# Peptides against a protein of PDB entry 6B4E, part 13

Target 1, 295 residues: chain A of PDB entry 6B4E
Amino acid sequence: TNFDKISKMFWHYKDKIAQIKQDIVLPIKKADVNVRNLLSRHKRKINPKFGQLTNSNQQLFKIQNELTQLINDTKGDSLAYHWILNFIAKAVVHQAETEVRVKPESALPLGKLTLYLLVQFPELQELFMARLVKKCPFVIGFTCEIDTEKGRQNMGWKRNNENKWEDNTSYDERMGGILSLFAIITRLQLPQEFITTTSHPFPIALSWHILARICNTPLNLITNTHFVILGSWWDAAAVQFLQAYGNQASKLLILIGEELTSRMAEKKYVGAARLRILLEAWQNNNMESFPEMSP

## One batch from the design tools (peptide; made by RFdiffusion4, then SolubleMPNN)

Design b1_p9_4_s3 (from b1_p9_4 with D6A)
Fold by OpenDDE base, seed 4:
Structure b1_p9_4_s3 (fold): chain B 295 residues (1-295), chain A 9 residues (1-9)
Amino acid sequence: as target 1 above (295 residues)
Amino acid sequence: SFNVPAEPP
């Protein structure tokens, strides 16, 4: 693992966030009133869609179609188009921070919707990745120290209105929610209409990157959060990961579940304990995945 | 730290 490269990638996306603000968000505020009104209406229609997802594929397809139409309405204006995609990127990540956080299995319909949109609208990919990395650097296996305010900020920690950092549990759960979504996306097959014409934008290889990079991270930087998000990843993607890479996947799951947890045993991380339980369940032929969606 | 291959097989 080249951590310098990962760091450069992290900062690339941090810069991308700044660029998005400068080149997309702020310019729209000065755009024609008709464009602003259009986008305001679309935003109001789009926002509730992510919360309307259920375990129903029928509902998913309905929402996919509705969002596709709404996004297509903006294609005549490049700035408006990119603005609405950036809005969607933010909304999807926000949904992961709120709903997926408390109901991890909701990552499946959200991930399916997101993957569809990422393929249907390729310009969403960089916008989405930038937002993911900003909110949850774990998605690219980036880790830095959190002993400083800047370090915490870089790792996606939030402060409240009283300038107090969020509690550890809240942070862990948010990171877990975001990582669950990303993990789901990496292990999903492309929709049938795209499978022969398009490569997967965030393939299962990116799950390998997450696990490998965390395993290769200096132990002094490993926290409870690392184990929490590994557990979230496990629930979301371990079955499909094993299917993809077979014996090599198995070795890596053992490495995170057994070896990494053992190396950090003195810390008594709750997340590590859960990961051990997941490993043991797998060893007992009881690895679970999220249930498939209904028709 | 461990030495996991950076890329999948």
Scores: peptide ipSAE 0.710, ipTM 0.979, DockQ to the pose 0.935
Fold by OpenDDE base, seed 5:
Structure b1_p9_4_s3 (fold): chain B 295 residues (1-295), chain A 9 residues (1-9)
Amino acid sequence: as target 1 above (295 residues)
Amino acid sequence: SFNVPAEPP
């Protein structure tokens, strides 16, 4: 693992966020009133769609079609198009932070929707990844110290209106939610209409990156959150990960579940304890995946 | 730390 490369990637996306603000978000405020009105209407229509997801594929397809139409309506204006995609990127991540954190299995329909949109609208990919990395740098296996304010900010910690850091539980849950979504995306197959013409934008290899990079992270930087997000990843993608990489996947799962947890045993991390439970369940042939969606 | 390969097999 080249951590310098990972760091460069992290800062690339941080810069991208700043660029998005300057080149997309701010300029639209000065755009033609008709464009602004269009985007306002579309925003209002798009926002509730994510909450309308269920375990139904039929419902998913309906929402996919509705969003596709709404996004296509903006293609006549490049700035408007990019603005709406950026809005969607933010909304998806927000949904992961709020809904997935409390109902992890909701990552599946959200992930399917997101993957569809990422393929249908390729310009969404960089916008989405930038937002992911900003909110949850674990998605690229980035870790830094959190003993400083800047370190905490880099790792996605939030402050309230009183400039107080969020509590550990809130942070852990948010990170878990976001990572669950990303993990799901990496393990999903492309929709049938794209499988022969398009490469997967965020393939299962990125799950390997997450696990490998965390395993290779200096132990002094490993926190409870790392184990929490590994557990979230496990629930979301472990079965498919094993299918993809076989024995090598098994070795890596054992490494995170047994070896990494053992090395950090003195910390008595709750997240680590859960990960051990997941490992034990697997050893007892009880590895579970999220239930498949209904037709 | 461990020395896990950076890329999958």
Scores: peptide ipSAE 0.709, ipTM 0.979, DockQ to the pose 0.947
Fold by OpenDDE base, seed 3:
Structure b1_p9_4_s3 (fold): chain B 295 residues (1-295), chain A 9 residues (1-9)
Amino acid sequence: as target 1 above (295 residues)
Amino acid sequence: SFNVPAEPP
């Protein structure tokens, strides 16, 4: 693992966020009133859609179609189109921070919707990755120290209106929610209509990257959050990961579940304890995945 | 730290 390259990638996406603000978000504030009104109406229609997801594929397809129409309505104006996609990227990540955080299995319908949109609207891919990396650098296996204010900011820690850092539990749960969504996306198959024409934008190989990079991270930088997000990843994608890479996947799961947790045992991380429970369940032939969605 | 291959097999 070349951590210099990972750092460069991290800062690339940080720069992308700044670019999005300058080139998309701020210019819309000065756009024609008709464009601003259109986008305001569309935003109000789009935002509730993510909360309307259920375990039903039928409902998913309905929402996919509705969002597709709403997004297509903006294609006549490139700036408006990119603004809507950026809004969607932010909304999806926000949904992961709130709903997936408390109900991890909700990552499945959200992930299916997101993957569909990523393929249907390729310009969403860079916008979405930039937002993911900003909010949860773990999605690319980036880690830095959190002993400084800048370090915490880089790792996605939030401050409230009183400039107080969020509590550790809140941070861990948010990171877990976001990582669950990303993990689901990496292990989903493309919708049938895209399989022959498009490559997967965020394939299962990216899950390998996450695990490998965390394993290769200096131990002094490993925190409870690392174990929390590994547990979230495990619930979301471990079964499919094993299917994809077989024995090599197994070795890596043992490495994170047994070896990494053992090396950090003195810290008594709650996240590590949970990951060990997941490992033990697997060893007892009880590895579970999220239930499949209904028709 | 460990020395896991950067890319999958």
Scores: peptide ipSAE 0.708, ipTM 0.979, DockQ to the pose 0.947
Fold by OpenDDE base, seed 1:
Structure b1_p9_4_s3 (fold): chain B 295 residues (1-295), chain A 9 residues (1-9)
Amino acid sequence: as target 1 above (295 residues)
Amino acid sequence: SFNVPAEPP
């Protein structure tokens, strides 16, 4: 693992966020009133759709079609198109921070929807990844110290209006929610209509990156959050990860579940304890995955 | 830290 490379990637996406604000978000405020009104209407129609997802593929396809139409309505104006995609990127991540946080299995329909949109609208990929990295650097295996304000900010910690940091549990759960979504995306197959024409934009190899990079991270930088997100990843993708990489996947799961947790045992991290439970369940042939969606 | 390969097999 080249951590300099990872750091460069992290800062690339931080720069991308700044660029998005400068080139997309701010300019639209000065755009024609008709464009702004259009986008406002579309925003209102799009936003609730992510919460309308269920365990039904039929409902998923309905929402996919509705969103596709709404996005296509903006393609005549490049700025409007990019603005709506950026809005969607933000909305998806927000849904992960809120709903997936409390109901991890909801990552599956959300991930399917997101993957569809990422393939259907390739310009969404960089916008989405930038938002993910900003809010949850763990998605690319980036870690820095959180003993400084800047470090906490870089790792996606939020402050309230009183400049008080969010509590550890809130941070851990948000990171877990976001990582669950990303993990799901990496382990999903492309929709049938794209399998033969497009490569997967965020393939299962990115799950390998997450695990490998965390394992290779200096131990003094490992926190409870690392174990929480590994547990979230496990619930979301461990089964498919094993299917993809076989024995090598198994070795890596043992490494995070047994070896990494053991090295950090003195910290008594709750997340580490949970990860050990997941490992033990797997060892007892009781590895669970999210239930498949209904027709 | 460990020395896990950066890329999958």
Scores: peptide ipSAE 0.710, ipTM 0.979, DockQ to the pose 0.946

Design b1_p9_5_s1 (from b1_p9_5, 3 letters changed)
Fold by OpenDDE base, seed 5:
Structure b1_p9_5_s1 (fold): chain B 295 residues (1-295), chain A 9 residues (1-9)
Amino acid sequence: as target 1 above (295 residues)
Amino acid sequence: MNLGAPESP
């Protein structure tokens, strides 16, 4: 694992967030009133769609079509198009922070929708990844110290209006929710209409990177959150990961589930205890995956 | 089919 490369990637996306604000978000405020009105209407129609997802593929396809139409309506203005995609990127991540954190299996329909949009609208990919890395650096296996204010900010910690840091549970749940979504995306097959014409934008290899990079992270930087997000990843993607990489996947699952947890046993992390339970369940042939969606 | 490991642990 090259941590310098990971750090460069992290800062690349941090810079991208600043660029998005300067080049997309701020300019729209000065755009033609008709464009602003269009975007306001579209935003209002788009935003509730993510909460309308269910375990139904029929409902998913309906929402996909509706969003596709709404996004296509902005294609005549490049700035408007990029603005709406950035809005969608933010909304998807927000849905992960709020809904997926409390109902991890909801990552499946959200992930399917997101993957569809990422392929249908390639310009969404960089916008989405930038937002993911900003909110949850774990998606690229980035870790830094959190003993400083800047370190916490870099790792996606939030402060409230009283300048108080969020509690550990809230942070862990948010990170778990975002990571669950990303994990799902990495393990999903492309929609049938795209499978022969395009490559997967965020393939299962990115799940490998997450696990490997965490295993190589200096132990003094490993926190409960690392184990929480590994558990979230496990629920979301472990079955498909094993299918993809076979014996090599098994080795890596043992590394995170047995070796990493054992090395950190003195910390008595709750997340680590859960990960051990997941490992043991797998060893007993009781590995579970999220249920498939209904027709 | 095992796709191989894209990165070493």
Scores: peptide ipSAE 0.032, ipTM 0.682, DockQ to the pose 0.156
Fold by OpenDDE base, seed 2:
Structure b1_p9_5_s1 (fold): chain B 295 residues (1-295), chain A 9 residues (1-9)
Amino acid sequence: as target 1 above (295 residues)
Amino acid sequence: MNLGAPESP
């Protein structure tokens, strides 16, 4: 693991967030009134769609088509098009922070929708990754110290209106929700219409990077959150990860489930205890995945 | 198909 490379990637996406604000978000405020009105109407139509997802593929396809039409309506204006994609990127991550946080299996329909949009609209890819890295740097295996204000901010910690840091449980759950979504995206197959013509934008190899980079993280930087997000990843992708990499996947699952938890045993992290339970379930041939969606 | 490991721990 090259941590200098990871750090460069982290700061690349932090810079991308600043660029998005400067080049997309701020300029649209000065755009033609007709464009602003169009985007306001589209925003109101798009935002509820993510909460309308169910375990039904039929409902998924309906929402995919509706969103595709709404996005296509903006293509005549490049700035409007990029603005609506950035809005979608933010909305998807917000859905992960709220709904997926409390119902992890909801990551599956959300992930399928997101993957479709990422392939259908390639310009969404950098916008989405930048938002993910800002909110949950664990998606690229980045970790820094959290004993400073800047360190906490870099790791995606939030302050409330009273300038108080969020509690540890809230942070852990938000990170788990976002990582569940990303894990699902990495393990999904491309839609049938794209599988022969397009490469997967966020393939299963990115899940490998998350696990390997966490295993190589200095132990003094490992927190309960690392184990929580590993548990969230496990629920979302462990079955498909084993299918993809076989024996090499097994070794990495043992490293996180057995070796990393053992090295941190003195901390008595609740997240580590749960990850140990997941390992034991797998050893007893009881590894579970999220239920498949209905037709 | 069993894919090769893209990165080692």
Scores: peptide ipSAE 0.032, ipTM 0.681, DockQ to the pose 0.140
Fold by OpenDDE base, seed 4:
Structure b1_p9_5_s1 (fold): chain B 295 residues (1-295), chain A 9 residues (1-9)
Amino acid sequence: as target 1 above (295 residues)
Amino acid sequence: MNLGAPESP
């Protein structure tokens, strides 16, 4: 693991967020009133769609079609198109921070929708990745110290209106929600209509990177959050990860579940305890995955 | 088909 490269990637996406603000978000505020009105209407129609997802594939396909139409309506104006995609990127991540946080299995329909949109609208990929890295640097295996205000901000910590940092549980749950979504995306197969025409934008290899990079992270930077997000990843993707990489996957699962937890045992992290339980369940042939969606 | 490990742990 080259941490200099990971840091470079992290800052690349931080810069991308700033660029998006300057090149997409702010210019739209000065755009023609008709464009702004169009986008306002589309925003209002798009925003509730992510919360309308259920465990139903029929409902998923309906929402996919509705969103596709709404996005296509903006393609005549490049700035409007990129604005709506950036809005979608933000909305998807927000849904992960809220709904997936409390109901991890909801990552599956959200991930399927997101993957469809990422393939259907390739320009969404960089916008989405930038938003993910900003909100949850763990998606690329980035970790920094959180002893400073800037360090906490870089790791996606939020402050309330009183400038008080969010509690550890809230942070852990948000990171877990976002990571669950990303993990699901990495382990999903492309929709059948795209398999022969495009490569997976965020393949299962990115899950490997997350695990490997966390395993190689200096121990003094490892926190409870690392174990929480590993547990979230495990629930979301461990079964498919094993299917993809076989014995090599097993080695990496043992590294995170046994070796990393053992190295940090003195910290008594709750997330680590949960990860050990997941490891033991797997060792007993009781590894669980999210239920498949209904027709 | 066992996919090759993309990165070493």
Scores: peptide ipSAE 0.032, ipTM 0.681, DockQ to the pose 0.155
Fold by OpenDDE base, seed 3:
Structure b1_p9_5_s1 (fold): chain B 295 residues (1-295), chain A 9 residues (1-9)
Amino acid sequence: as target 1 above (295 residues)
Amino acid sequence: MNLGAPESP
């Protein structure tokens, strides 16, 4: 694992967030009133759609079509188009922080919707990844110290209006929710209409990166959150990961489930205990996945 | 954007 490369990638996306603010978010405030009104209306129509997802593929397809139309309505203005995509990127990540956090299986319909949009609108890919990395650096296997204000900020910790850091449980749950969504996206197949024409924008190999990079992270930087997100990843993608990489996947699952948990046993992390349970379930031929969506 | 291929643990 090349940690310098990972750090460069992390900072690339941090810079991208700043660029998005300067080139997309701020300029739209000075745009024509008709454009601003259009975007306001579209935002109001788009935002509820993510909460309307269910375990139904029919409902998913309906929402996909509705969002596609709403996004296409903005293509006549490049700034408006990029603004609406950035809004969607933010909204999807927010949904992961709120709903997926408390109902991990909701990552499946959200992930399917997101993957569809990422392929249908390629400009969404960089916007979405930048938002993911900002909110949850674990998606690229980035870790830094959290003993400093800057370190906590880099790792996606939030402060409230009183400048107080969020509690550990809230942080862990948010990171788990975001990571669940990302894990789902990496293990999903492309929609049928795209399989022959498009490469997967965030393939299962990115799940490999997460696991490998965490395994190589200096132990003094490993926290309970690392185990929480590994557990979230496991629930979301372990079955499909094993299907994709076979014996090589097994080795990596053993490394995180057995070796990493053992090395950190003295810390008595709750997340590590859960990951150990997941490993043991797998060893007993009881690895579970999220239920498939209905037709 | 594809962020790369699998890497060794």
Scores: peptide ipSAE 0.030, ipTM 0.655, DockQ to the pose 0.157

Design b1_p9_5_s2 (from b1_p9_5, 4 letters changed)
Fold by OpenDDE base, seed 2:
Structure b1_p9_5_s2 (fold): chain B 295 residues (1-295), chain A 9 residues (1-9)
Amino acid sequence: as target 1 above (295 residues)
Amino acid sequence: MNLGAPEEP
């Protein structure tokens, strides 16, 4: 693992967030009143749709079509188009931080919707990845120290209005929610209409990178959060990961489930204990996946 | 110290 390369990637996306603010978010405030009114109306229509997802594919397709129409309405103005995509990227990640956090299986319909939009609107890909890396650097296997304020900020820790850091449980759960969404996206097949014409924008290989890079992270930087997000990843993608890579996948699952947990046993991390339980369930031929969606 | 996981599948 080349951690310098990972760091460069991390800072690339941090810079992208700053660029988005300067080139998309701020300029739209000075745009024509008609454009601003259009975007305000579209924002109000788009925002609730992510919470309207269920375990129904029929409902998913309805929402996909509605969002597609709303986004297409902005294509006449490049700035408006990029603004609405950036809004969507932020809204999807926010949904992961809130709903997926408390109901991990909701990552499946959200992931399907997101993957559809990423393929239908390719400009969403960089906007979405930048938002993911900012909020949850674990999606690219980035880790730094959190004994400094800057380190905590880089790892996606939030402060409240009183400038107090969020509690460890809140942070762990938010990271787990975001990573669950990303894991689902990586293991989903492209929609049938795109499978022959488009490559997967965030393929299952990115899940491999997450696991491998965490395994190769210096042990002094490994925290309970690492085990929590590995457990979230496991619930979301382990079955499909094994299907994709077979014996090589098994080796990597053993590395995270057995070796990494054993190396960190003295810390008595709750997340590590859960990951050990998931490993044992797999060893007993009882690996579970999220339920498939209804027609 | 790391666990020596391969970077690629």
Scores: peptide ipSAE 0.490, ipTM 0.940, DockQ to the pose 0.914
Fold by OpenDDE base, seed 3:
Structure b1_p9_5_s2 (fold): chain B 295 residues (1-295), chain A 9 residues (1-9)
Amino acid sequence: as target 1 above (295 residues)
Amino acid sequence: MNLGAPEEP
């Protein structure tokens, strides 16, 4: 693992966030009032759609179609189009931080919707990745020290209105929620209409990178959060990961579940204990996945 | 310490 390259990737997306603000968000604030009003209306229509997802494919398809229409309405203005996509990227990640955090299986419908949008609107891909990396650097296997304020900020830690850091549990759960969404996206098949015409924008290989990069991270940088997000990833994608890579997948699951947890045993991380339970369940032929969606 | 996981499948 070349961590210099990962760091460069991390900072690339941090720069992208700054660029988005400069080139998309700020210009729209100065745009014509009619454009701003249009986007405000679209924002209000789009935002609730993510919370309307259920375990129903029928409902998913309905929401996909509705969002597609709303996004297409903005294509006549490139700035408006990119603004809407950036809004969607932010909204999806926010949904992962809130809903998926408390209901991990909700990552499946959200992931299906997101994957559809990423393929249907390719310009969403960079916007979405930038938002993901900003909020949860674990999605690219990036880790830095959190002993400094800047380090914590880089790792996606939030401060409240009193400038107090969020509690560890809140951070862990948010990271787990975001990572669950990303894991789901990586293991989903493309929608049938795209399989023959488009490559998967975030394939299962990106899950491999997450696991491998965490395994290769200096142990002094490994925290409870790493184990929490590995557990979240496991619930979201382990079954499909094994299907994709077979014996090679098994080796990597053993590395995170057995070897990494064992090396960190002195820390007594709660997340590590959970990951050990998941490993043991797998060893007992009791690996579970999220339930499939209904028609 | 590095666990030596391969970067690619």
Scores: peptide ipSAE 0.489, ipTM 0.939, DockQ to the pose 0.881
Fold by OpenDDE base, seed 1:
Structure b1_p9_5_s2 (fold): chain B 295 residues (1-295), chain A 9 residues (1-9)
Amino acid sequence: as target 1 above (295 residues)
Amino acid sequence: MNLGAPEEP
C-alpha cells in the first residue's frame, strides 16, 4: 500500500470541497433571485425524499423518478445543476450519519437510490466522493493521527459550538453509518437499464481497497473506529464480497477479523470484539446480510 | 507493522 498516494487522494478531495464552496456554493448566493428561489423550492422537495425510503423497491423507483425530474429541471443552468447535485451529495451523507447510524439496513435503499443517481448524473460522482472523504476518510482507507486538532479534523471529527470534540461513540457511529452506505454502493449491481452501457462508478474493488489499506495501516494509528467501520462494512457487504472474490476475499476477511484484532488485543477495543464475533459467525456458516428489499 | 494485504484483488 502506497500511503503517500492515498494521502494525495485525500487532499485532492479536500481541495475539491474548497473548490465546490468557491465555484458552486458561494456563486449561487449572488445568483439571480429566480434561480435562488427555484433552488430553494427544489431543496425543500428533495430533502424529504431520502427519509421516505423504505424496504420497498416500488417506493424506491417512485423516489428515483421524482428526484430525476427535480434534478432535470435545473439542467438549463449549469451552476444550478451542480448546486443541486452538491446538495444531494450532502443530503445523502447526512442521511447516512443519522438514519443509517441507527438503522444500518436502511443503507440498502439509500445505497440503491444513490447508485442510481450517480449513474444518471455523472457529475454527482466527484461531488459525492469529495463529501464522503471529507466526512469519513475511511472510505478511501486514509488514516492519520488524531492526537492533534488538525488530525482529528482531517479524520472527520466534529466540534460543538463550545469547541468540544464529539464523544468517541458518536464519532464511531457516524463513521459506521457513512461507511455502511459506501459499502452497500460498492456491492450493488447497476440498475438493469445501465448494466450494458455504463461501468460501475464505485465498484466492489473499492471495498477491497478499504480492507487492505486498513490492514496495512501502522498499528499505532489503528483505533476503535477502524474496527467499528470494519464491522459496519462486514454487515453491509461481506457476503457479496465473498461472492465477488472467493478465496481471496476469505483471506482478507481473516486478516481483518483475526489478525488485525489479535494484533490490537491489548487495546480491548469494543469494535474489535464485535468484529471477532462476526468472524466467528462466518466460521460457523452463519454470515448474515441485510434483508432484500420487497417488490 | 504491516499485515501485508495486497492492494488489489
Scores: peptide ipSAE 0.490, ipTM 0.939, DockQ to the pose 0.846
Fold by OpenDDE base, seed 5:
Structure b1_p9_5_s2 (fold): chain B 295 residues (1-295), chain A 9 residues (1-9)
Amino acid sequence: as target 1 above (295 residues)
Amino acid sequence: MNLGAPEEP
């Protein structure tokens, strides 16, 4: 694992966030009133859609179509188009932080919707990835120390209005929610309408990167959060990961579930204990996946 | 100590 390369990628996306603010978010405030009004109306229509997702494919397709229309309405103005995509990127990640964290299986419909949008609107890909990395660097296997303020900020820790850091549980749950979404996206097949015309924007190989990079992270940087997000990933993608890579996948699952947990046993991380349970369930042929969506 | 996981599949 080349951690220098990972760090460069991390900072690339941090810079991208700054660029988005300068080139998209701030300029739109000075845009024509008609454009601003259009975007305001679209924002109001788009926001509720993510919460309207259910375990129904029919409902998913309805929402996909509605969002597609709303986004297409902005294509006449490049700035407006990029603004609405950036808004969607933020909204999707926010949904992962709020809904997926409490209901992990909700990552499946959200992931399907997101993957559809990423393919339908390719410009969303960089906007979305930048937002993901900012909020949850684990999605690219980035880890740094969190004993400094800057380190915590880099790892996506939030402060409240009193400059107090969020509690560990809140952080762990948010990271788990975001990673669950990303894991789902990586293991989903492209929609049938796109499978022959485009490559997967965030393929299952990115899940491999997450696991491998965490395994190769210096042990002194491994925290409970690492195990929490690995558990979240496991629930979201382990079955499909095994299907994709077979014996090589098994080796990597053993590395995270057995070897990494064993090396960190002295820390008594609750996330590690859960991951061990998941490993044992797999060894007993009881590996579970999220239920498939209903037609 | 690195667990030696391969970076790529």
Scores: peptide ipSAE 0.490, ipTM 0.938, DockQ to the pose 0.839

